# Peptides against a protein of PDB entry 8YVU: the designs that were tried, part 42

Target 1, 39 residues: chain A of PDB entry 8YVU
Amino acid sequence: PQLCYILDAILFLYGIVLTLLYCRLKIQVRKAAITSYEK
Target 2, 160 residues: chain B of PDB entry 8YVU
Amino acid sequence: TWLTVLKKEQEFLGVTQILTAMICLCFGTVVCSVLDISHIEGDIFSSFKAGYPFWGAIFFSISGMLSIISERRNATYLVRGSLGANTASSIAGGTGITILIINLKKSLAYIHIHSCQKFFETKCFMASFSTEIVVMMLFLTILGLGSAVSLTICGAGEEL

## One batch from the design tools (peptide; aimed at target 1 T19 V29 R30)

Design b2_p20_7_s2 (made by RFdiffusion4, then SolubleMPNN; from b2_p20_7, 13 letters changed)
Fold by OpenDDE base, seed 1:
Structure b2_p20_7_s2 (fold): chain B 39 residues (1-39), chain C 160 residues (1-160), chain D 39 residues (1-39), chain A 20 residues (1-20)
Amino acid sequence: as target 1 above (39 residues)
Amino acid sequence: as target 2 above (160 residues)
Amino acid sequence: as target 1 above (39 residues)
Amino acid sequence: LEELLQQIERLLELALEFLL
């Protein structure tokens, strides 16, 4: 049972990191799209 | 710009693979230290007896390290080496998953046979603990395989 | 203990989905960059 | 254990470098 909670913590952290990376990538895509539209 | 993004992702995947490998190694060492697997009756720890945490961790670690080194040095020959290592790690991961699934089946069967209503019985506790560890190892192996495959695809894309 | 395993499964699935979405987004960004470079 | 800790520390440094 304790190991399960540790795994949950690791997976949760991984999920947060991936979410942040996804958000950054999404922002970059939006910036690229805006720059392409203004050109 | 795209190359830099790919490079960062490759490095991230490599780091993830190394981390997964390290966690697998840690679990392997902890289990070996706490439990004398050789004296445990049954095939509950078949994956550990096969040495999967060790060789699997080594393969993933090597793959991740090669990926990181390849990315840092930006050398074409290292990319090929990394691709080969990632492919090997992917195969190893697939084999590991298979072994872990077999171990899970055996562990579940053991739990069912012993009708583990009393969690305080040493055998039931060990079987439950083994199942938990094997599940964790399975998840880690799947993550490692995913990273290795991703790195392989990235490496293949750089060679084309 | 059952809730922990369920959480593990959900977090694992979430991680896989995020990874796939990240890959798709990355591919889209690549396609957009190639199209922008050819124009 | 010390070797493992050193490896973890190296990994943490790599992760930090990636995040920065």
Scores: peptide ipSAE 0.457, ipTM 0.813, DockQ to the pose 0.044
OpenDDE base, seeds 2, 3, 4, 5: peptide ipSAE 0.430, 0.469, 0.455, 0.471; ipTM 0.797, 0.813, 0.814, 0.817; seeds 3, 5 fail the geometry check

Design b2_p20_7_s3 (made by RFdiffusion4, then SolubleMPNN; from b2_p20_7, 13 letters changed)
Fold by OpenDDE base, seed 5:
Structure b2_p20_7_s3 (fold): chain B 39 residues (1-39), chain C 160 residues (1-160), chain D 39 residues (1-39), chain A 20 residues (1-20)
Amino acid sequence: as target 1 above (39 residues)
Amino acid sequence: as target 2 above (160 residues)
Amino acid sequence: as target 1 above (39 residues)
Amino acid sequence: LESLLEQIERLLQLAVLFLL
């Protein structure tokens, strides 16, 4: 049972980090698309 | 283009907030229907007794709905209203997290005191189940808070 | 304990989906960067 | 319930748009 809770915490943290990274990457893609259009 | 992107993100965050609220409400309803928390002595279900799943879900739902409406109508007054609702929802989420942490500590202490090695004893099972639900609600509340804060930042950026 | 395992399964699935999305987005960023460099 | 379903459908469409 303790291992399950630890796994939940790790997976939750991983989900948050991935969400943040995904948001950052999406912003980068959008910036790249805008820069390509101005050209 | 940036504004349209932010709007789409706001809608997504708003829907996520509403979904989180609905899940919290569903969990609250299920727990109330199964365990009849009103008759349970102790602080194991203190967060449920305080009605957090209900009022927290309502606040998050209202915040999400206002965010969606604000985005759809594109009116300055609605943007301000959404910002206010998101701020209120963020405060409510923070308060909810605090309550849930306190409840979790009490539940953990209860489990420790009763030396619940026999997981199948009704009281220990209920305490563990309560702790699990509280943890799930805590995670959902953190997600809702993150969404509300993100929406607040986006709304504040639109007002500047 | 069963709820913990269900949560683990949901979080794990979410993590996999986010990882796949992140990988796709990263590939898109790389493709956009390459296309920008060839111009 | 129908409004909730519509919102879920919109969320799903947004998720699909994110995947594309």
Scores: peptide ipSAE 0.460, ipTM 0.800, DockQ to the pose 0.062
OpenDDE base, seeds 1, 2, 3, 4: peptide ipSAE 0.460, 0.447, 0.463, 0.460; ipTM 0.802, 0.796, 0.799, 0.802; seeds 1, 2, 3, 4 fail the geometry check

Design b2_p20_7_s4 (made by RFdiffusion4, then SolubleMPNN; from b2_p20_7, 13 letters changed)
Fold by OpenDDE base, seed 4:
Structure b2_p20_7_s4 (fold): chain B 39 residues (1-39), chain C 160 residues (1-160), chain D 39 residues (1-39), chain A 20 residues (1-20)
Amino acid sequence: as target 1 above (39 residues)
Amino acid sequence: as target 2 above (160 residues)
Amino acid sequence: as target 1 above (39 residues)
Amino acid sequence: LEELLEQVERLLELARKFLL
């Protein structure tokens, strides 16, 4: 049971990190799209 | 540039792979420290007996490291090396998943045979613990394989 | 304990979905970059 | 077991060097 909670914590942290990276990537994609539209 | 973004993503994937490998090693070490797997009758720890946490973690670590190095130096020989390492890590991950699934099936069968209603019995506790560890290792292996495959695809895309 | 395993499964699924979405986003960005370079 | 621990330590050091 404790291992399950530890795994949950790790998975949760991983999910948060991936979400942040995904958001950053999405913002970069939007910026790249805007820059390509201005050219 | 997009290539720079991809490069940062490769580094992230490599770091994730190394982290996954380290966690697998930690779990392997903890299990080996708590349990004398060699003297445990049955196949509930077959993945540990096969040394999967060790060699799997090594393969994932090497793959992650090579991916990071390949990304940083941007040399053709490093790209090939990273691709080779990622491919090897992907194969190792697939093998590891197979071993873990077999171990999980054996552990589940063991739990079912012993009708583990009372988790306080040593055998039931060990089987449950083994199952939990195997599930965690399976998850980590899937994550490692996912990262290795992703890095392999990225490396293959750079060679083309 | 059952809730923990359910949470693990949900978080695992979320991680896989995020990874797939990230890969798709990456491919889309690559295609957008290639298309912008051909213009 | 000691060799395994040493390898784990080396991997930890390598991971630390890559993360920092």
Scores: peptide ipSAE 0.440, ipTM 0.818, DockQ to the pose 0.029
OpenDDE base, seeds 1, 2, 3, 5: peptide ipSAE 0.428, 0.421, 0.433, 0.428; ipTM 0.809, 0.808, 0.810, 0.811; seeds 1, 2 fail the geometry check

Design b2_p20_8 (made by RFdiffusion4)
Pose (drawn by RFdiffusion4):
Structure b2_p20_8 (pose): chain A 39 residues (1-39), chain B 160 residues (1-160), chain C 29 residues (1-29), chain P 20 residues (1-20)
Amino acid sequence: as target 1 above (39 residues)
Amino acid sequence: as target 2 above (160 residues)
Amino acid sequence: CYILDAILFLYGIVLTLLYCRLKIQVRKA
Amino acid sequence: TSILKEISVLLIAAFVFLFS
């Protein structure tokens, strides 16, 4: 009954999860590009 | 096979360490700049007053920088420094967790007994705001500490 | 406030959809 | 290289979303 930031609290978790998943995907794709471009 | 997986997966831990260090500065500067932290009737601030946002800000940052540079550049003396910075950051997070837990204990002791019936917006909006902020910091610090301890136990993997 | 939260509430949907598309594309690669 | 450019743009967009 006192909403706004209670619903906005899980959005910070949503932001953290996405900002970490994109970093893990970028590092993984950079490693895959380095391993595939060597030969 | 846990050692190989932890070794090959290393610099993302430094990414989340430096994300914790970067996001700790913003909270610490905003909270310490908007209002004085020594004239609170409920003495709510028991973590920002102890320097915790500025105690592990350029502390987690140096561990994350060392861990990132470790795979980028295999320096002779950088490997030794990375383990020390990881274990010092593990200790700093261990202390931060307990100081943040006693901050939650005091904030709940303030808001629990006759200070404010039901939710906020009666007399102590700052008390609920500080409680939510310190809960978010505690969760983020748990996330950072788990990756710091995982990197500390992955980095040695050998005698000395 | 509430509407401001709603405007950034669907940004996550599109961001996750593009993230899944990138994942499927990289899996094909 | 094109996929890396697309991920970088979406990563910057995710940071903008986190700090919003």

Design b2_p20_8_s1 (made by RFdiffusion4, then SolubleMPNN; from b2_p20_8, 10 letters changed)
Fold by OpenDDE base, seed 3:
Structure b2_p20_8_s1 (fold): chain B 39 residues (1-39), chain C 160 residues (1-160), chain D 39 residues (1-39), chain A 20 residues (1-20)
Amino acid sequence: as target 1 above (39 residues)
Amino acid sequence: as target 2 above (160 residues)
Amino acid sequence: as target 1 above (39 residues)
Amino acid sequence: DSILKELDELLQLAVEFLLL
């Protein structure tokens, strides 16, 4: 049971980090699309 | 283009906030329906006694709805209203986290004091169940706070 | 204890889905960068 | 029924966000 709570914390942190990385990557894709449209 | 990107992100954050609020409300309702919190000894369900799942869910729902409406209608008065609501929801989320942490500490202390080796003992089961629900609510509250703060930053950026 | 395991399963699934989406988005960024270099 | 419809709309929006 203690291991389950530790796993929950790790998975939660991983989910937050991945969400932030996904948002950053999405912004990069959009910036790249804008730059390609202006050329 | 950057503004259109942020607009889509704001709508998503608003939806996430509403969803988080609804889940918190559902958990609060289920716990209140299944458990008679008033007859439970100690402060194991202090977050529920404080009504956090209800008022917190309301604040997050209002904040999320106002954010979505503000983005869709693109009206200056709605932007200010959304910013105010998101700020209030951020404060409410922070308060909720504090209450949940206190509840978690009390629940853990209760489990340790009663040496809960037998899960099926009524008091130990209730304490364990409370701890699990509080942890879930804590995670949901952190997600809600993150969305509200993000929306607040976006709204503040639009006013500048 | 059962709720902890359910939460672990949900968070694990969420992590997998986000990882797949991140990989897809990374591929899109690479494709966009190549297209912008050819213009 | 209204709650279920709202939940479906929220889910659809989340799916759209994930696909974009």
Scores: peptide ipSAE 0.513, ipTM 0.805, DockQ to the pose 0.061
OpenDDE base, seeds 1, 2, 4, 5: peptide ipSAE 0.509, 0.474, 0.511, 0.504; ipTM 0.809, 0.800, 0.819, 0.806; seeds 1, 4 fail the geometry check

Design b2_p20_8_s2 (made by RFdiffusion4, then SolubleMPNN; from b2_p20_8, 11 letters changed)
Fold by OpenDDE base, seed 5:
Structure b2_p20_8_s2 (fold): chain B 39 residues (1-39), chain C 160 residues (1-160), chain D 39 residues (1-39), chain A 20 residues (1-20)
Amino acid sequence: as target 1 above (39 residues)
Amino acid sequence: as target 2 above (160 residues)
Amino acid sequence: as target 1 above (39 residues)
Amino acid sequence: SSILKELDELLLLSLLFLLL
């Protein structure tokens, strides 16, 4: 049971970090697409 | 382009808030249907007794809906309304987190005092179940707060 | 305990999906960067 | 674009659920 809660916390943190990284990467892709369209 | 991206992000955050609110409401209704909280002695379900799943869900739902409507109609008054609702939802989320943490501490203390080695004892089972639900609601509330804060920042940026 | 395991399963699935999406997005960014460098 | 369409569908479903 304790291991399950620890795993939940780790997975939750991982989900938050991945979401933030995904958002940052999505912004980078969009910036790259805009720069490619202006050339 | 940046505004379009922000609008899409706001809509997504609004949907996330609504979903979080609905999940919290569902958990609240399930707990109220399965357990007669009024007859449970102690503060194990203090967050439920305070009605947090209900009012929290309402605040997050209203905030999410207002955010979506504000983005779709692009009216200045709706943007202000959405900002206000998101701010209120952020405050409600913070309060909810505090209540849930207090409930969690009480539930954990109860489990520790009663040395709940026998999981099949009704009181220990209820305390454990309450703790699990409170933890889930805490995570959902944190997600809702994060979305509300993000929407508030985006809305404040549009008013500037 | 059962709810914890269900939550773990959902979070795990979410983490896998996000990781796959992140990897795909990262590959797209790399391809865009390579195409920009060859111009 | 596919994810955006899916998000729009999820948004629509959420709105329908709130209307119900």
Scores: peptide ipSAE 0.508, ipTM 0.807, DockQ to the pose 0.087
OpenDDE base, seeds 1, 2, 3, 4: peptide ipSAE 0.575, 0.545, 0.568, 0.544; ipTM 0.840, 0.824, 0.831, 0.815; seeds 1, 2, 3, 4 fail the geometry check

Design b2_p20_8_s3 (made by RFdiffusion4, then SolubleMPNN; from b2_p20_8, 9 letters changed)
Fold by OpenDDE base, seed 3:
Structure b2_p20_8_s3 (fold): chain B 39 residues (1-39), chain C 160 residues (1-160), chain D 39 residues (1-39), chain A 20 residues (1-20)
Amino acid sequence: as target 1 above (39 residues)
Amino acid sequence: as target 2 above (160 residues)
Amino acid sequence: as target 1 above (39 residues)
Amino acid sequence: DSILKELDELLLLALEFLLS
């Protein structure tokens, strides 16, 4: 039971981190597309 | 195109928000149907008494739907509406998190005071169940808030 | 206890989905970078 | 029943997003 809660916390943190990384990657893609359009 | 990528992300965030809202609503309805919160001692279900699973779910659902519609139709008025809805949903999410944290603290305090060692005791079972539900709702609310904030930022970027 | 396991399953699934999406996005970024280099 | 239908629609939307 305690292990389950710990796992929940770890998985939740992992989800948040992945979401942030995904957002950052998306922003990078957007910046690259804008730069390509200006050239 | 970058616009297509953005649209896909906005739709994903909108879907996530709607899904979170639906799950919250489902949990709220299930808890209200199975448990008579009015007869439960203490404030272990304060979030449910406040109706957060219901109004919060409605706000998140509306925000998500508007975001999806705005992205699909690409109309200026829809973008503004979506931005407003997402902002409102973000505020609602923050309020919900606060309520859930308070509920969680009360539930944990209740468990500690009664020294719940036996899971099958009615009071301890209810407190534990409340704690578990509140934790789940808290996670869902955080996810919903994240999606709403992301959509708000995207919408604000489009208006600028 | 059962709810904890359900939450674990949901979070785990969410993590997998996000990981797949992140990988796809990363591949797209790489493809875009290659295309930009060829131009 | 309406909730289940809405859930199904959400699931379909999620699947569409995953498959896109």
Scores: peptide ipSAE 0.512, ipTM 0.817, DockQ to the pose 0.054
OpenDDE base, seeds 1, 2, 4, 5: peptide ipSAE 0.491, 0.438, 0.494, 0.480; ipTM 0.816, 0.793, 0.818, 0.806; seeds 1, 2, 4, 5 fail the geometry check

Design b2_p20_8_s4 (made by RFdiffusion4, then SolubleMPNN; from b2_p20_8, 12 letters changed)
Fold by OpenDDE base, seed 3:
Structure b2_p20_8_s4 (fold): chain B 39 residues (1-39), chain C 160 residues (1-160), chain D 39 residues (1-39), chain A 20 residues (1-20)
Amino acid sequence: as target 1 above (39 residues)
Amino acid sequence: as target 2 above (160 residues)
Amino acid sequence: as target 1 above (39 residues)
Amino acid sequence: SEVLEELDRLLLLALEFLLS
């Protein structure tokens, strides 16, 4: 049971980090698309 | 283009906030309906006794709704209102986290004091259940706070 | 204890899905960068 | 009903964001 709670914390942190990275990457894709359109 | 991207992100954050609020409200309602918190010994359900799942859910819901409406209508008064609501929701989220942490500590202490080896014992079961629910609510509150803070930053950026 | 395991399963699934999405988005960024370089 | 429809639209938008 203690290991379960630790795993929850790790997975939760991992989920937050991945969400932030995904958002950043999505912004980069959009910026790249805009730059391509202006050229 | 950058503003349109931010609008989509703000709407998503608003939806996340509303969803988090609804989940918290549902958990609060279910716990209150299934368990008689008033008759439970100790402060295992202190967060529920404080009514956090209810008022916190209301604040987050209002904040999320106002954020979505503000982004859709692009009215200056709505932007200010959304900023205020998001700020209030952020404060509420922080307070909720504090309450939940205190509840978690009390629940864990209760489990340790009573040496809960048998899960099906009434007191131990309640303490364990409370701990699990509090942890889930804590995660949801952190997500809600993150969304509210993000919306606040976006709103502040629009006012500048 | 059962709720903890359920939460672990949900978070694990969420992590896997986000990882896949991140990989796909990373590939899109690379493709967009190549296209922008050729223009 | 209108609130529920808006909630559904928001949920679909969130799903689209997650799946895109």
Scores: peptide ipSAE 0.463, ipTM 0.789, DockQ to the pose 0.066
OpenDDE base, seeds 1, 2, 4, 5: peptide ipSAE 0.468, 0.433, 0.462, 0.492; ipTM 0.809, 0.783, 0.807, 0.814; seeds 1, 4, 5 fail the geometry check

## One batch from the design tools (peptide; aimed at target 1 R30 A33, target 1 (a further copy) L25 Q28)

Design b2_p21_1 (made by RFdiffusion4)
Pose (drawn by RFdiffusion4):
Structure b2_p21_1 (pose): chain A 39 residues (1-39), chain B 160 residues (1-160), chain C 29 residues (1-29), chain P 21 residues (1-21)
Amino acid sequence: as target 1 above (39 residues)
Amino acid sequence: as target 2 above (160 residues)
Amino acid sequence: CYILDAILFLYGIVLTLLYCRLKIQVRKA
Amino acid sequence: EKEEKEKFAEEYYEKLLREAL
């Protein structure tokens, strides 16, 4: 009954999860590009 | 096979360490700049008053920088420094967790007994705001400490 | 406030959709 | 050589992201 930031609290978790998943994907793709471009 | 997986997966832990160090500065500067932290009737601030946002800001940042540079550049003396910075950051986080827990204990002791019936917007909106902020910081610090301890136990993997 | 929260509430849907598309594309690669 | 490989890997990731967009 006192909404706005209570619903906005899970959005910060959503942001953290996405900002970490993108970093893990970028690092993984960079490693895969390095391993595939060597030969 | 744990050691191999932890070794090959290393610099993301430095990514999340430096994300914690970067986001700790913004909260700490905004909370310590918007209003004085020594004239609170409920003395709600028990973590920002102790320097915790500025106690592990350039502390987690140096452990994340060393861990990131470790795989990028395999320096002779950088490997030794990375383990020390990781274990010092583990201790700093262990302290931060308990100070944040006693901050939650005091904030709940303030809002619990006759200070404000039901939710906020009666007399102490700042008390609920500080409680929610500290809870978010505690969760983020747990996330960061777990990765710091995982990197500390991955980095040695050998005698000395 | 509430509407401001709603405007950035669907940004996550598109962001996750593009993230899944990138994942499938990289899997194909 | 290592910095050239890291730059190429960053450009390869940006190409895949552009195709996904």

Design b2_p21_1_s1 (made by RFdiffusion4, then SolubleMPNN; from b2_p21_1, 10 letters changed)
Fold by OpenDDE base, seed 2:
Structure b2_p21_1_s1 (fold): chain B 39 residues (1-39), chain C 160 residues (1-160), chain D 39 residues (1-39), chain A 21 residues (1-21)
Amino acid sequence: as target 1 above (39 residues)
Amino acid sequence: as target 2 above (160 residues)
Amino acid sequence: as target 1 above (39 residues)
Amino acid sequence: EREELEKKAEEYFKQLLEKTR
């Protein structure tokens, strides 16, 4: 049961990191799309 | 730039592989230190008997290190080496998943046969503990395989 | 303990979905970059 | 009874190994 909680913590941290990276990438895509539209 | 993002992604994937490898190695060493797997009857620890935590950790560590080095130095020979290592790591990960699934099936079968209603019985506790560790290792191996495959695709795209 | 395993499964599924979405977004960024380079 | 259960477990594991091969 303790190992399950450790795994949950690792997976949760991984999910947070991926979400942050995804958000950053999404912002970059939006900026690139805006720049391409202005050209 | 998109290239900078891709480079950061490769580094992240490489770090994920190394981390996965280290966690697998730690679990393997802890289990081997606490339990005498050689004296445990049955195939509950078949993945450990096969040495998967050791060789799997080595393969993932080498693949992750090569990916990080390749990304940092941007040398063509290192990119090819990283691609090869990631491919090998992907194959190793697939084999590891297969071994872990087999071990999980055996552990679950053992629990079912012995009607493990009492968690505090030594055999049932060991089977449950094995199942938990195998599930954790399975998740880590799937994560490692995903990172290795992603790095392989990225490396293949750079060579084209 | 059973709830912990269910949480692990949900977090794992979430991680897979995020990885797939991230890959799709990455492909879109690459396509946008290629299109901007050809202009 | 424990020895019989262990034998049954071993036989079941052997059958599972044969199915996986």
Scores: peptide ipSAE 0.337, ipTM 0.780, DockQ to the pose 0.008
OpenDDE base, seeds 1, 3, 4, 5: peptide ipSAE 0.331, 0.327, 0.408, 0.343; ipTM 0.811, 0.805, 0.817, 0.807; seeds 4, 5 fail the geometry check

Design b2_p21_1_s2 (made by RFdiffusion4, then SolubleMPNN; from b2_p21_1, 10 letters changed)
Fold by OpenDDE base, seed 1:
Structure b2_p21_1_s2 (fold): chain B 39 residues (1-39), chain C 160 residues (1-160), chain D 39 residues (1-39), chain A 21 residues (1-21)
Amino acid sequence: as target 1 above (39 residues)
Amino acid sequence: as target 2 above (160 residues)
Amino acid sequence: as target 1 above (39 residues)
Amino acid sequence: RREELEKKAEEYFEQLLEKTR
């Protein structure tokens, strides 16, 4: 049971980090798209 | 740029918020149906006694629905309404997190004080159950808050 | 304890979905970068 | 207005943290 809670914490942290990375990556895609449109 | 990203994900974030709210509501209703919280001595279920699962879920659901509707209709008045609702939901979520943390601390303290070696003791079982539910609710509330804040930021960016 | 395992399953699924989305987005960024370089 | 709202939100969050403490 204690291991389960630790796993939950790790998975939660992983989810947050992935969400942030996904947001950053999506911003990069948009920047690239804007740059391609200006050319 | 980040605002544009959030705008594209507004519907997804809104759906996530609604889903989170529904799960929170389900947990609240299950706890209220199975346990008579009013007869439980102590502050183990303080968040439930405050009705947070209910009103929090309602606020998050309304915020999510408004966000989806605002995105679909693309009307200025709906954008403002969604922004207001998401802001309110973000505040509610923050308050809920605080309440849940306090409840979690109380539940953990209860377990520690009573040296709950016997899981089948009613008080220890209730404290353990409360701790588990509060942790789940806390995670869900954090997810909901994250979505609400993201939607709020997106809506604010559209008004500028 | 059982609720913890359910939460783990949900978080795990969420992590997988986010990872897949991240990979797809990363591929899109790469494609956009290649297209911008060819212009 | 946005910056003011963000500041108010931060202040509220700090107040909540103080109440938790």
Scores: peptide ipSAE 0.313, ipTM 0.775, DockQ to the pose 0.016
OpenDDE base, seeds 2, 3, 4, 5: peptide ipSAE 0.293, 0.288, 0.215, 0.332; ipTM 0.760, 0.763, 0.767, 0.802; seed 5 fails the geometry check

Design b2_p21_1_s3 (made by RFdiffusion4, then SolubleMPNN; from b2_p21_1, 12 letters changed)
Fold by OpenDDE base, seed 5:
Structure b2_p21_1_s3 (fold): chain B 39 residues (1-39), chain C 160 residues (1-160), chain D 39 residues (1-39), chain A 21 residues (1-21)
Amino acid sequence: as target 1 above (39 residues)
Amino acid sequence: as target 2 above (160 residues)
Amino acid sequence: as target 1 above (39 residues)
Amino acid sequence: KREELERKAEEYFKQLLQQTR
């Protein structure tokens, strides 16, 4: 039972980090697309 | 194409918000159906008494739906609407976290005061159950807040 | 305790889906960058 | 009124889930 709560915390943190990384990557893709259209 | 990927990302965040809202609503409805919160002594279920699972779920759902619609139609007015909704959902999420933390503190204090060694005592069982549900809702609320903030940042970046 | 396991399952599934999407996006960004450098 | 509000919220959520699928 205690391990379950620890796992929840780890998975939650992982989810937040992945979401942030995903957003950053999305912004990079958008910037790359804009730069490609301006050329 | 890059546009297809971007669309999938926003949809994913929107779906995450909706899922979070649905889970919160399900927990709220189950607790309200099984337990008469009005007859429970103390503030163990203060978040439920405040109706947080309901209004919070509504705010997150609206935010998620607006984000999905904004992404699909790619109209400027929808982008602004989505940004506003995401901001509102972020505020709601922050308020929800505060309420849940207060409830968690009260539940933990109750468990400590009553020295709940026997899990089968009705009061101790309810306090433990409340603690578990509040923790679950807290995680879901933080997840929803994260998605709302992420969508807000993405929307703001598109307007600049 | 049972609710914790359900949450773990949901978070785990979410993490897997996000990871797959992130990997796909990263590959697309790399391909776009390579195509931009070849022009 | 609270039960009715809960029911309406649940119905609204079910509709939203159907639109998301």
Scores: peptide ipSAE 0.345, ipTM 0.807, DockQ to the pose 0.022
OpenDDE base, seeds 1, 2, 3, 4: peptide ipSAE 0.328, 0.321, 0.324, 0.288; ipTM 0.807, 0.790, 0.790, 0.795; seed 1 fails the geometry check

